# Peptides against a protein of PDB entry 6NYY: the designs that were tried, part 54

Target 1, 212 residues: chain A of PDB entry 6NYY
Amino acid sequence: KHFEQAIERVIGGLEKKTQVLQPEEKKTVAYHEAGHAVAGWYLEHADPLLKVSIIPRGKGLGYAQYLPKEQYLYTKEQLLDRMCMTLGGRVSEEIFFGRITTGAQDDLRKVTQSAYAQIVQFGMNEKVGQISFDLPRQGDMVLEKPYSEATARLIDDEVRILINDAYKRTVALLTEKKADVEKVALLLLEKEVLDKNDMVELLGPRPFAEKS
Target 2, 212 residues: chain A of PDB entry 6NYY as posed
Amino acid sequence: KHFEQAIERVIGGLEKKTQVLQPEEKKTVAYHQAGHAVAGWYLEHADPLLKVSIIPRGKGLGYAQYLPKEQYLYTKEQLLDRMCMTLGGRVSEEIFFGRITTGAQDDLRKVTQSAYAQIVQFGMNEKVGQISFDLPRQGDMVLEKPYSEATARLIDDEVRILINDAYKRTVALLTEKKADVEKVALLLLEKEVLDKNDMVELLGPRPFAEKS

## One batch from the design tools (peptide; aimed at target 1 Y63)

Design b2_p26_8_s2 (made by RFdiffusion4, then SolubleMPNN; from b2_p26_8, 8 letters changed)
Fold by OpenDDE base, seed 2:
Structure b2_p26_8_s2 (fold): chain B 212 residues (1-212), chain A 26 residues (1-26)
Amino acid sequence: as target 1 above (212 residues)
Amino acid sequence: MEEEKEKKLLEEARELAEKLKAEPVY
């Protein structure tokens, strides 16, 4: 318990008990986090869900904690599932509310970064080809791109395609699992925090064996 | 003593979080 709280504090920051979400905001967060949780539950290459919370913390209004595998090498399929999981919150908001909020900004940033990395660092795009360039660090003035403007446009286009494909995949998944997203969201609104056992009770066993 | 225990626990949690590469999905 104390250790879990410490991990939560490290990952999510300090619990902001003073930050009272309005009921509609809390609902939005619950469905957002439920989207992440359910996407992660039904995506083979997503990390196993450990905890999901709608208690506001230093960096966010909610969070999902996953048990990452000690994996250093990722396939394109694995990265896609991770992108889909990351999009799960945004997609859930779209499915349930027909609107998008600013809450997914960090998720979109992560997805965008992943997409660029796949294309320009990992060479995972056939049109762009086997290229590997260091992505500019946040704050580094990239004075010169190591590729042509035509290549830059191609990269941008292929990044959008990849993100859109991940988005569509996530929409399809969470639409299929819409009832599960709602169950998780409703239970989050009640308990504020769910663990893996709550998810198993609610959704049944995760369909993918946790690689121990 | 409690503050030191809390600091140590936070450090252990950080180390574990770093080992786990636990990126919070917000």
Scores: peptide ipSAE 0.030, ipTM 0.473, DockQ to the pose 0.830
OpenDDE base, seeds 1, 3, 4, 5: peptide ipSAE 0.014, 0.022, 0.018, 0.016; ipTM 0.409, 0.398, 0.407, 0.358; seed 1 fails the geometry check

Design b2_p26_8_s3 (made by RFdiffusion4, then SolubleMPNN; from b2_p26_8, 8 letters changed)
Fold by OpenDDE base, seed 3:
Structure b2_p26_8_s3 (fold): chain B 212 residues (1-212), chain A 26 residues (1-26)
Amino acid sequence: as target 1 above (212 residues)
Amino acid sequence: EEEEREKKLLEEARKLAEKLKAEPVY
C-alpha cells in the first residue's frame, strides 16, 4: 500500500483531489481508459498494462501504467498495434456514447506523429518510398521542404490512410470486445484503480506470453 | 526514522518508476 502510493506519486504526480469530475465526465473517463486497457490487452505488440486509473493526476483525468519493453527497433506491425492502443480511448467513446470529446486530443496528436514518422522518417510506406526526413519541430520555420508539393500531398494522404486503418482495426477489436470494455469501465467506476490482477480476473489471462 | 523510511521508499519508488511507463490518457 504505502509503496504503491509512493510509486503513484512519482509517476503520476500529486492527485488533484480538488478536481471533482462530474459523474458523467467520470463515466466518460472510465470508458475511455477501459478502451485503452482492453485494446492493450488484446494487441500482441502493445506494452503490458500494469495499472489503469481514473483518479485525476496533474493535467490528466486518467492514466495508465505500462511495463515498457526494452526495445530499440520497432516493426510496422508493432507501431500499428501501439497506434491502435492509443486510439482505444476515443474508439470506446464512439462505441458507447456516439460522441467525441476533447479528451482524445493528446492521443490523436501521438497517433498523427507516429504516422508521419513511419512514412517520412522510417520509409515504411511503399507509395512514398524509402525516404528519411526530419519532421519539423514545433516552432521551426518550415523552411524549404526537401520534397515537392506533390510529395507533400502524397505524404498527407498516406498519413490519413494509415491513421484510418489503425482506427478501423481498433473499432473492429473493441466492437468484438465490447462487453470486456464495459466490464472494465464499470469496475473502474467502482474501484477507480485497476491493476493487472483485476484485468486477469475480468478478462482472463492476457492471450500473449509476457516476457517476464 | 520515519523521515528516513519515507526517503528510502521514495528512492525505491523512483527506481521502479524509471522502469515503468505512465501515460496520461485524458
Scores: peptide ipSAE 0.025, ipTM 0.407, DockQ to the pose 0.551
OpenDDE base, seeds 1, 2, 4, 5: peptide ipSAE 0.022, 0.019, 0.022, 0.000; ipTM 0.422, 0.404, 0.420, 0.321

Design b2_p26_8_s4 (made by RFdiffusion4, then SolubleMPNN; from b2_p26_8, 7 letters changed)
Fold by OpenDDE base, seed 3:
Structure b2_p26_8_s4 (fold): chain B 212 residues (1-212), chain A 26 residues (1-26)
Amino acid sequence: as target 1 above (212 residues)
Amino acid sequence: KEKKEEEELLEKAKELAEKLKAEPVY
């Protein structure tokens, strides 16, 4: 208990006890977090969920804690599963509410950055080819792109395709697991915080062996 | 004593936090 609270303070920051979410906002956060949690549970290459919370901390309205794999090299399939997990919140909101909120802005940014990195840094796209360029840092002068305007358009198109493929995969998964997303969301609304054991009780053991 | 235990807990929590990715999801 005290050690877990210390970890939560270090990772999540101070609880914003002053940020009272409206009941409808709290419901939206619960289903958003449940979408991430369930996507991460059923995606082989997602990081194992340790904790999920709808208690506002720092700048966030909720958070999830994962056990990262000590992995330095990622496959295209592993990066896709991570993108799908990151889209899980937005997809859950769409499936349950038929509306999108601003809550997924940081998730969309992360997914966009990952998609660009796969295409222009890791050479993982067949149409763009075996290229590796540094992504422009925010604030670096627009150095002449080391590629043509036609290549820039191709990169932008292939980024959208990759994000849309990850989105469709996440929609398919969370639609199949819709009842599991609802179970997690409802229990989050009751307990505000769930751990791995709560997830095992709700969903059964994670289908993938945790590589210890 | 309590302050030293709190500092040790914070240090262990930092070491564990480096091993634990919390992604703010919302």
Scores: peptide ipSAE 0.039, ipTM 0.561, DockQ to the pose 0.639
OpenDDE base, seeds 1, 2, 4, 5: peptide ipSAE 0.019, 0.026, 0.026, 0.023; ipTM 0.431, 0.516, 0.452, 0.475; seed 2 fails the geometry check

## One batch from the design tools (peptide; aimed at target 1 H36 A64)

Design b2_p27_1 (made by RFdiffusion4)
Pose (drawn by RFdiffusion4):
Structure b2_p27_1 (pose): chain A 212 residues (1-212), chain P 27 residues (1-27)
Amino acid sequence: as target 2 above (212 residues)
Amino acid sequence: VNLLEEEPHDSGVPFLEDLLDDIEAEI
């Protein structure tokens, strides 16, 4: 047990128990984190889940703990299910509330950087073609693009097509599973954390083979 | 104080850019 609290501390950050939220804020954060939980539960190639919390941890109001699959060859489908899991947060607080918050900002930086990487860096697109470019990092102040402007126009169009296909795939997921999202978040308001075991108590066994 | 406007949510998912040196991709 003392080891599992260390794995979480290194990955997650400091866990602020006293930084309380408003009752209308905890209701939002729970619906946001349930989106990450339930969409990560029902998708095939998404990571196995360890723990979902609504307690503030680091630069965040909620926290999700995943077990990333050690694999060296991501396919096209294995990256879409990672994207559809990340976008699940905004989708759940949009189905239930209709208002969208600024809490999904770091969820959207991971979707954006995983879309440029498929199109620009890998060869995962038809319109751009099988062309690889050295994509700049965050600490790399980009001087000029290694391609034209009409190509940049072609890239940012395809990123919009890619994310809005990931968006629509997740809206079609958390409406079919709308009641299961509500089951998860109502326990998150009661018990501020959920292990894997009490998610099996809610949702039954996960319907995919998972190696632990 | 409305912390929903001031702080983001954490998904716990690592950045893909930190994995690009150790992975490959297939169509």

Design b2_p27_1_s1 (made by RFdiffusion4, then SolubleMPNN; from b2_p27_1, 13 letters changed)
Fold by OpenDDE base, seed 2:
Structure b2_p27_1_s1 (fold): chain B 212 residues (1-212), chain A 27 residues (1-27)
Amino acid sequence: as target 1 above (212 residues)
Amino acid sequence: MDLLSEVPLDSGVPDIMDELDKISFER
């Protein structure tokens, strides 16, 4: 108990028990987090879900926590599924509410950074080719790009294509699993926190064997 | 000896991967 709470504090920050979300906001968070959870459940290369919560912590209104794997090499397919999982919240909001919120800002940041990394660091895009360069870190002076403006535009276009493909894949998945997203969201609204066992009870066993 | 076998594989972990262990809804 105390150790789990300590880990939760390190990962999630202090519970802001003082942040009373409005019922509609809490509903939005529940469906958002359910989108992440269900996407992660049904994507082969997503990490196993450990916990999903709609209890506000730090700056987060909710979160889905996954078991990190000791994996040092990632395939393009694995990175795509991770992008889809990360988009699950935004996509769930679109499917259920026909609107998007600012809550997915960090998710979009992560997806954007992943897409750029795939294209410009890992050489995973055929049009851009086998190029690798360091992305400017936050606070680094944007030194002159080692490539032409034409290449910069190509990179930007291919990043958008990759993100849009991940988005469409996530829309297809969560549309197919819409009833499962709703089950998870409704149970989140009741329990505020779900674990892997709750997900198994709701959805059945995860279709993909957890590589131990 | 295939020269390709001696090239150390760089860890294909983007710095962003450390942040993927937790997906959060932020305000």
Scores: peptide ipSAE 0.023, ipTM 0.583, DockQ to the pose 0.023
OpenDDE base, seeds 1, 3, 4, 5: peptide ipSAE 0.023, 0.021, 0.035, 0.020; ipTM 0.577, 0.571, 0.585, 0.562; seeds 3, 4 fail the geometry check

Design b2_p27_1_s2 (made by RFdiffusion4, then SolubleMPNN; from b2_p27_1, 13 letters changed)
Fold by OpenDDE base, seed 4:
Structure b2_p27_1_s2 (fold): chain B 212 residues (1-212), chain A 27 residues (1-27)
Amino acid sequence: as target 1 above (212 residues)
Amino acid sequence: MDLLSEVPLDSGVPDIMDELDKISFEN
């Protein structure tokens, strides 16, 4: 209880009980969060789901909470699965509503930052090569790039390719699991909050052994 | 007012950059 509340404060802040969502907005949030939850459920390297909620908190209208792994080293494959999980909300909206909303802004930011870091900081792209440059942080003066304009264009192109590959992978997964996304979304609309046990009851045990 | 236009959804997925910044490789 205390640990879960502490994590909830870190991720979402305090519940904003004053934000009343319209029924259609609440539906959009439910399917968005269901997309994250289901993507995380069926991606091997995703963190275990703890809770999914459509109750507005802090700056979010809903959230999926995961147990962070005590992991300090990430493979390219692990980072890709995390990108796919992060795209799960946007992809769910596209599959079910045929439209996208502004709700995925923070998710797209996270995915973009991860993609640039993989290519520019971690040397995980074969075309760009084994390079590591510091990315400007938000608010840092854009110092001169330590690489040529041609390299900058190559980086931008490879980032777009990586994000697009993650998006396509997520579309394929959530299309295959469309019925599961709907089950989770409908139950979210009923209960507003789901835990791991609710997910196991709906979807069955997660297909990957929980590394204890 | 479409609350989705004003308040973004947060997946609650940890930011990998924030996690990696905590990795002090004590060499």
Scores: peptide ipSAE 0.025, ipTM 0.619, DockQ to the pose 0.488
OpenDDE base, seeds 1, 2, 3, 5: peptide ipSAE 0.016, 0.020, 0.022, 0.023; ipTM 0.496, 0.584, 0.470, 0.609; seed 3 fails the geometry check

Design b2_p27_1_s3 (made by RFdiffusion4, then SolubleMPNN; from b2_p27_1, 14 letters changed)
Fold by OpenDDE base, seed 1:
Structure b2_p27_1_s3 (fold): chain B 212 residues (1-212), chain A 27 residues (1-27)
Amino acid sequence: as target 1 above (212 residues)
Amino acid sequence: EDLLSKYPLDSGVPDIMDELDKISFEN
């Protein structure tokens, strides 16, 4: 309990009891978070879900929490599944509402950063090749890129391809599991917070072994 | 008030860049 609360504070900050979501907003949040939760549930290389919440917090209106694991090395497959899980909220909104909201802004940021890192830092793109360049950090002075504008365009194109592939994968997954997303969303609207046990009761056991 | 615009949702997925900052290798 104390550990979970500590994680919640790190991810979402303190609960803001003064934030009251309108019913439609709450519905949007529920389906968004359900998308994350279900994507994480059915992606092999995603971290196990610990908690999903639609209670407004300091940093957001809802969140999903996953079991933290010390990991020093990431595979391309792991990064892809993480991207898909990150896109789960946006994709859920698209599937259920036919519209997208600003709620996925941070998700898109994370996905974008991951995609660029994979291509230009980790050398994980065959077309760009096994290259590794430092990406500017936030607040760093904009320095000249160590590659041509043609290479920059290639990188940008491959980033878009990677993100689109992750998006399509997520769409396929959550479309297949649409009923599960609905179940999670509806239960979130009722309970506001779900844990792993709630998910097991609702969806059955996660089809992948927990990474010990 | 558009609360979603003010308070974006969080996937709970760690930022890969933040994770990389935790990695230290000796050359």
Scores: peptide ipSAE 0.185, ipTM 0.760, DockQ to the pose 0.455
OpenDDE base, seeds 2, 3, 4, 5: peptide ipSAE 0.173, 0.170, 0.044, 0.164; ipTM 0.753, 0.748, 0.536, 0.747; seed 4 fails the geometry check

Design b2_p27_1_s4 (made by RFdiffusion4, then SolubleMPNN; from b2_p27_1, 13 letters changed)
Fold by OpenDDE base, seed 1:
Structure b2_p27_1_s4 (fold): chain B 212 residues (1-212), chain A 27 residues (1-27)
Amino acid sequence: as target 1 above (212 residues)
Amino acid sequence: MDLLEKVPLDSGVPDIMDELDKISFEK
């Protein structure tokens, strides 16, 4: 208990007990986090879910926490599943509310960064090819791109394609698992925090063998 | 014995990937 709380404080920040969400906002957060949780549950290469919470902490209104693998090499398939998991919140909002919120900004940032990295750093795109360029770090002077404007446009297009593919995959998954997303969201509204055991009780065992 | 310099495989994984252990709904 104390150790988990310490980890939660480090990862989630201090509970801002002062942020009372309106019921509708809390509902949105619950379905958003349920989307992440369920996507992560049913994606083979997603990390195992540890905890999902709708208790506001720091800048976050809710979160899903996963056990990171000590993995240094990622496949394209693994990166795609991670993108899908990251999009799970936004997709859940779309499925259940027919609208999107600003709450997915950080998710979209992560997805965007991953997509660019896959294409321009890891050479994972066939159209762009086996290239690797350093992405400008935050604060680096945008020096001249080592590639043409035509290549830049191609990269941007392929990034959009990759993100859209991940989005569509996530939509398909969470549409199939819509009832599961609902179950998780409703239980989140009751308990505010769910762990892996709660998820197993709701959804059954995760269909993928946990890499111990 | 030519010491094959093992070029360290750059994990190349962006720092952002390490942050994916937590997915957050942001305000």
Scores: peptide ipSAE 0.035, ipTM 0.580, DockQ to the pose 0.022
OpenDDE base, seeds 2, 3, 4, 5: peptide ipSAE 0.023, 0.023, 0.024, 0.023; ipTM 0.569, 0.545, 0.549, 0.553

Design b2_p27_2 (made by RFdiffusion4)
Pose (drawn by RFdiffusion4):
Structure b2_p27_2 (pose): chain A 212 residues (1-212), chain P 27 residues (1-27)
Amino acid sequence: as target 2 above (212 residues)
Amino acid sequence: EPEFVELPSGLPASNFYNGLDVFLENL
C-alpha cells in the first residue's frame, strides 16, 4: 500500500485535501472526471484505469490515475481511443450541463499535440500524404515551418477533421452510456476517490481482456 | 448551443498521466 501511494505521488503531484470547492464546482468536476472514467472504461484500446479522484491534486481540480500500456507500436485505432478518452471530460459536462468550462484546457493540449503528431510527424493521413516532418516541441521556439503555407492550411484543416471525428465519437459514447456516467459521479461526490474495485461494483467487469 | 463559463478557481478540471503522454514523450 505504501508503494501505491508513491507511484501516485510521483505521477500525480501534491494532493490538496484542504483546498475545497463550491458545491456547484464539485458537481462539475465530478461530471468531468466521470467522463474520463466511463469513456476509459468502455473503449477497447484505452489504458486500464486505477483510480479516479475529485480531490485537487497539483495543477488540477480532479485527478485520474491510469496504467499506460507498455507498447512500442501505436496503431491508428489505438491513438483514437486515447483521444476519445481525453475528450470525454468536455463531453460529459456538456451532456449534463450544457455549459462548457475552462477546466478542459489541459485535456485539449494533449488532443492537439496528438493530432499534429499523427498528421505532420507520423504518416497517419491521406491528404497530407506519407510525409514526415520534425515537429517542434514546447521548449523549441519555432523559427519557420519546413513546408509551405498551403500545406499548413492543409494540415490545420485535417486536425479539425480529426478532433471533431474524435468529438462526435465520444458524444455518441457518453449518450449511450449516459446513466453510467451519473452512477460514477454520484459516488465521487460521496466518496472522493474510486478504486478499480468499486468501479467493478458499479459497472461490472470491464468488457475487454486486460493484462495486469 | 453550449454556453462558455470560466471557473472561479482558475485551475483545470483534470490532472493525469496516461498512454497518450507516453506517446507524446517518445516523439

Design b2_p27_2_s1 (made by RFdiffusion4, then SolubleMPNN; from b2_p27_2, 8 letters changed)
Fold by OpenDDE base, seed 3:
Structure b2_p27_2_s1 (fold): chain B 212 residues (1-212), chain A 27 residues (1-27)
Amino acid sequence: as target 1 above (212 residues)
Amino acid sequence: MPVFVELESGLPSSNYYSGLDEFLESL
């Protein structure tokens, strides 16, 4: 309990109990967070879900918290599953509401950063090849790119392909698991906070052995 | 061969932000 609260404070900040969402907004948040939760549940290389909440904290309207594996090295497949989990909220909104909101901005930023890192830092793209460049930090003067404009265009295209592939994978998964997303979303609207035990009760045990 | 990359692993969290409010606050 105390450890979880400390982690929640670090991740989400202080609960803004004064922020009253409209019922439709609260519903959108619930389905968004349910998308993250369900994607993380059924993706092998996703981190285990600890908690999902639709109680506003700081600037966040909702959040999903995961227990990271004690892992320092990531494969391309692991990074893809993490991208899919991160896209789970946006995909859920599309599946259930046929509209997208601004709430997924942080998720899209994280996915974009991951995709660029995979291609230009980790050499994980066959077309771009075994290259490694530092991504420009916010505020770094755009020093001359160590590659041609043609290579820059290729990188941009391959980033879009990678993100689109992750998006399609997430759409396929959450469409298959649509009823599970609904169950989680409805229970979130009732309880506002769910833990791993709630998820097990709703969905059954996670189909992947928790690597100790 | 699996390509292994070292990532600084923080606690992964997804946060649903009022992106518009953050944007408006940044103006």
Scores: peptide ipSAE 0.108, ipTM 0.650, DockQ to the pose 0.067
OpenDDE base, seeds 1, 2, 4, 5: peptide ipSAE 0.022, 0.032, 0.032, 0.101; ipTM 0.586, 0.581, 0.574, 0.645; seeds 1, 4 fail the geometry check

Design b2_p27_2_s2 (made by RFdiffusion4, then SolubleMPNN; from b2_p27_2, 8 letters changed)
Fold by OpenDDE base, seed 4:
Structure b2_p27_2_s2 (fold): chain B 212 residues (1-212), chain A 27 residues (1-27)
Amino acid sequence: as target 1 above (212 residues)
Amino acid sequence: APVFVELPSGLPLSNYYSGIDKFLESL
């Protein structure tokens, strides 16, 4: 308990008990976080869920906490599942509300960064080939690209394809599991915080053996 | 260390495809 709270403070900041969400905003957050949680639950290569919360912290209105796998090397399949999990909130909003919010902006940024890294740094795209270029850091003025404009366009196209594939996969998954997303969202609205045990009670055991 | 996926505060966005395209154009 104390250690988990300390980690939560370091990563998520202090709970902003002063930030009162309107009921409709709270509902949106609950379904968004439920989307992340359920996507992570049913994706083999996603990190195991530890906690999901709709209590505002720092700059966030809600969060899902995962235990990262102790690995530094990722396969293309693992990175795809991580992208799908990251898209889970946005996809949930689309499925349940027919709209998306700016709550997914940071998720889109993460997904886009991952897609570019896969194609440009990790050489995981057959059309672009086995190339590795350093991506500019946020705020770095890139004076010259280390590749041609034609290659840049190809990279952008392949990034869009990869993100779209991850989105379609996430839509298919959360549409199939729509009832589970609803269960998690409704329980979040009641309890505001769910742990792994709450998820097991709602959804059953995660279908993938937890590699300890 | 645990990884957190956070939902920031913000306004409604357009559909997924238009949002992605706009985002990619902003990069």
Scores: peptide ipSAE 0.030, ipTM 0.520, DockQ to the pose 0.064
OpenDDE base, seeds 1, 2, 3, 5: peptide ipSAE 0.029, 0.028, 0.024, 0.027; ipTM 0.510, 0.536, 0.509, 0.525

Design b2_p27_2_s3 (made by RFdiffusion4, then SolubleMPNN; from b2_p27_2 with E1M A13L F16Y N18D V22Q N26S)
Fold by OpenDDE base, seed 5:
Structure b2_p27_2_s3 (fold): chain B 212 residues (1-212), chain A 27 residues (1-27)
Amino acid sequence: as target 1 above (212 residues)
Amino acid sequence: MPEFVELPSGLPLSNYYDGLDQFLESL
């Protein structure tokens, strides 16, 4: 109980009881969070969902909480599934509303950072090669890039390809599972908060064995 | 094949890419 509340505070911040979402905004948030939740449910290497909420906390209008894996080393496949899960909110909004909102900006940033890190830091791209550059930290004046302009262009192209591939994968998944996204979104609108048991009741058991 | 809903606005992934470009330009 206390540990879960502490994690909720770190991920979601303090519940802002004062932010009353309009019904249409609340609906958008519900489908956004349902997209994350369902993507995470059906992606093998995504972290297991613990909780999903549409109660505004901190700067977020909703959140999904996942069980972190005690893993320090990630494969390219694992990172791809994490990217897809992160894109789940935006993709859900596109599928159900035909539009995207500003709520997906932070998710896009995370996906972009992950893609860039895979290519430039982890050497996971064959075209760029098995290279590793230090990523500039937020606030570091990057005076000089440690690679040529030709390499910079190649990196940009490969980052775009990787993000587009993750996006297409997420669209395919959530289109296939569209009915499940809607079930989760509708139940979120009713209960405002769902846990793992609610998800099992709605979707059935997660199709991947929890690595104990 | 899932029908990829082409976003009608023909705005290329440019807005997505603009955020990406801004991020990459910040790097």
Scores: peptide ipSAE 0.018, ipTM 0.465, DockQ to the pose 0.059
OpenDDE base, seeds 1, 2, 3, 4: peptide ipSAE 0.016, 0.019, 0.025, 0.016; ipTM 0.491, 0.481, 0.502, 0.473; seeds 1, 2, 3 fail the geometry check

Design b2_p27_2_s4 (made by RFdiffusion4, then SolubleMPNN; from b2_p27_2 with E1M A13L F16Y N18S V22D N26S)
Fold by OpenDDE base, seed 2:
Structure b2_p27_2_s4 (fold): chain B 212 residues (1-212), chain A 27 residues (1-27)
Amino acid sequence: as target 1 above (212 residues)
Amino acid sequence: MPEFVELPSGLPLSNYYSGLDDFLESL
């Protein structure tokens, strides 16, 4: 408990107990977080869900916390599942509300970063090829790109394709699991915080063996 | 040594942010 709270404070900031969300906003957050949770539950290479919360913390209105594996090497499939998990919130909003919110900005940033890294750093795209370029760090003068404008366009196109593929995969998954997303969202609205045990009770055991 | 791009070892937290504050700060 204390350790988890400490991690939550470090990662999410202080719980903003005074931040009152409008009921519709709280509902949106619940379904958003449920999307993450369910996507992570049914994606083989997603990290195990530890906690999902719709209690505002720092700038966050909700969060899903996962136990990272001590993994240093990621496959393309693993990165895709992580992208899908990260898109789960946005996709849930689309499925349930037919609208998207600004709440997925950080998720989209992460997905975008992952996609660029896969294509530009890890050489995981066949069209772009086995190349590795350092992505400009935030604040670094964008030195001249070490590749042509044609390559830049290709990278941008392939990034969009990769993200769209992840998005479509997530849509398919969460559409199939729509009832589970609903269950999680409704339980979140009731309890505000769910743990792994709540998810097991609600959805059954995760279909993938936790790699110990 | 292959510089393992340490994916930020941060607990993968998907955070639902309002995004509004960051947007307003960017204006």
Scores: peptide ipSAE 0.090, ipTM 0.633, DockQ to the pose 0.066
OpenDDE base, seeds 1, 3, 4, 5: peptide ipSAE 0.018, 0.019, 0.100, 0.071; ipTM 0.515, 0.482, 0.634, 0.632; seeds 1, 3, 4, 5 fail the geometry check

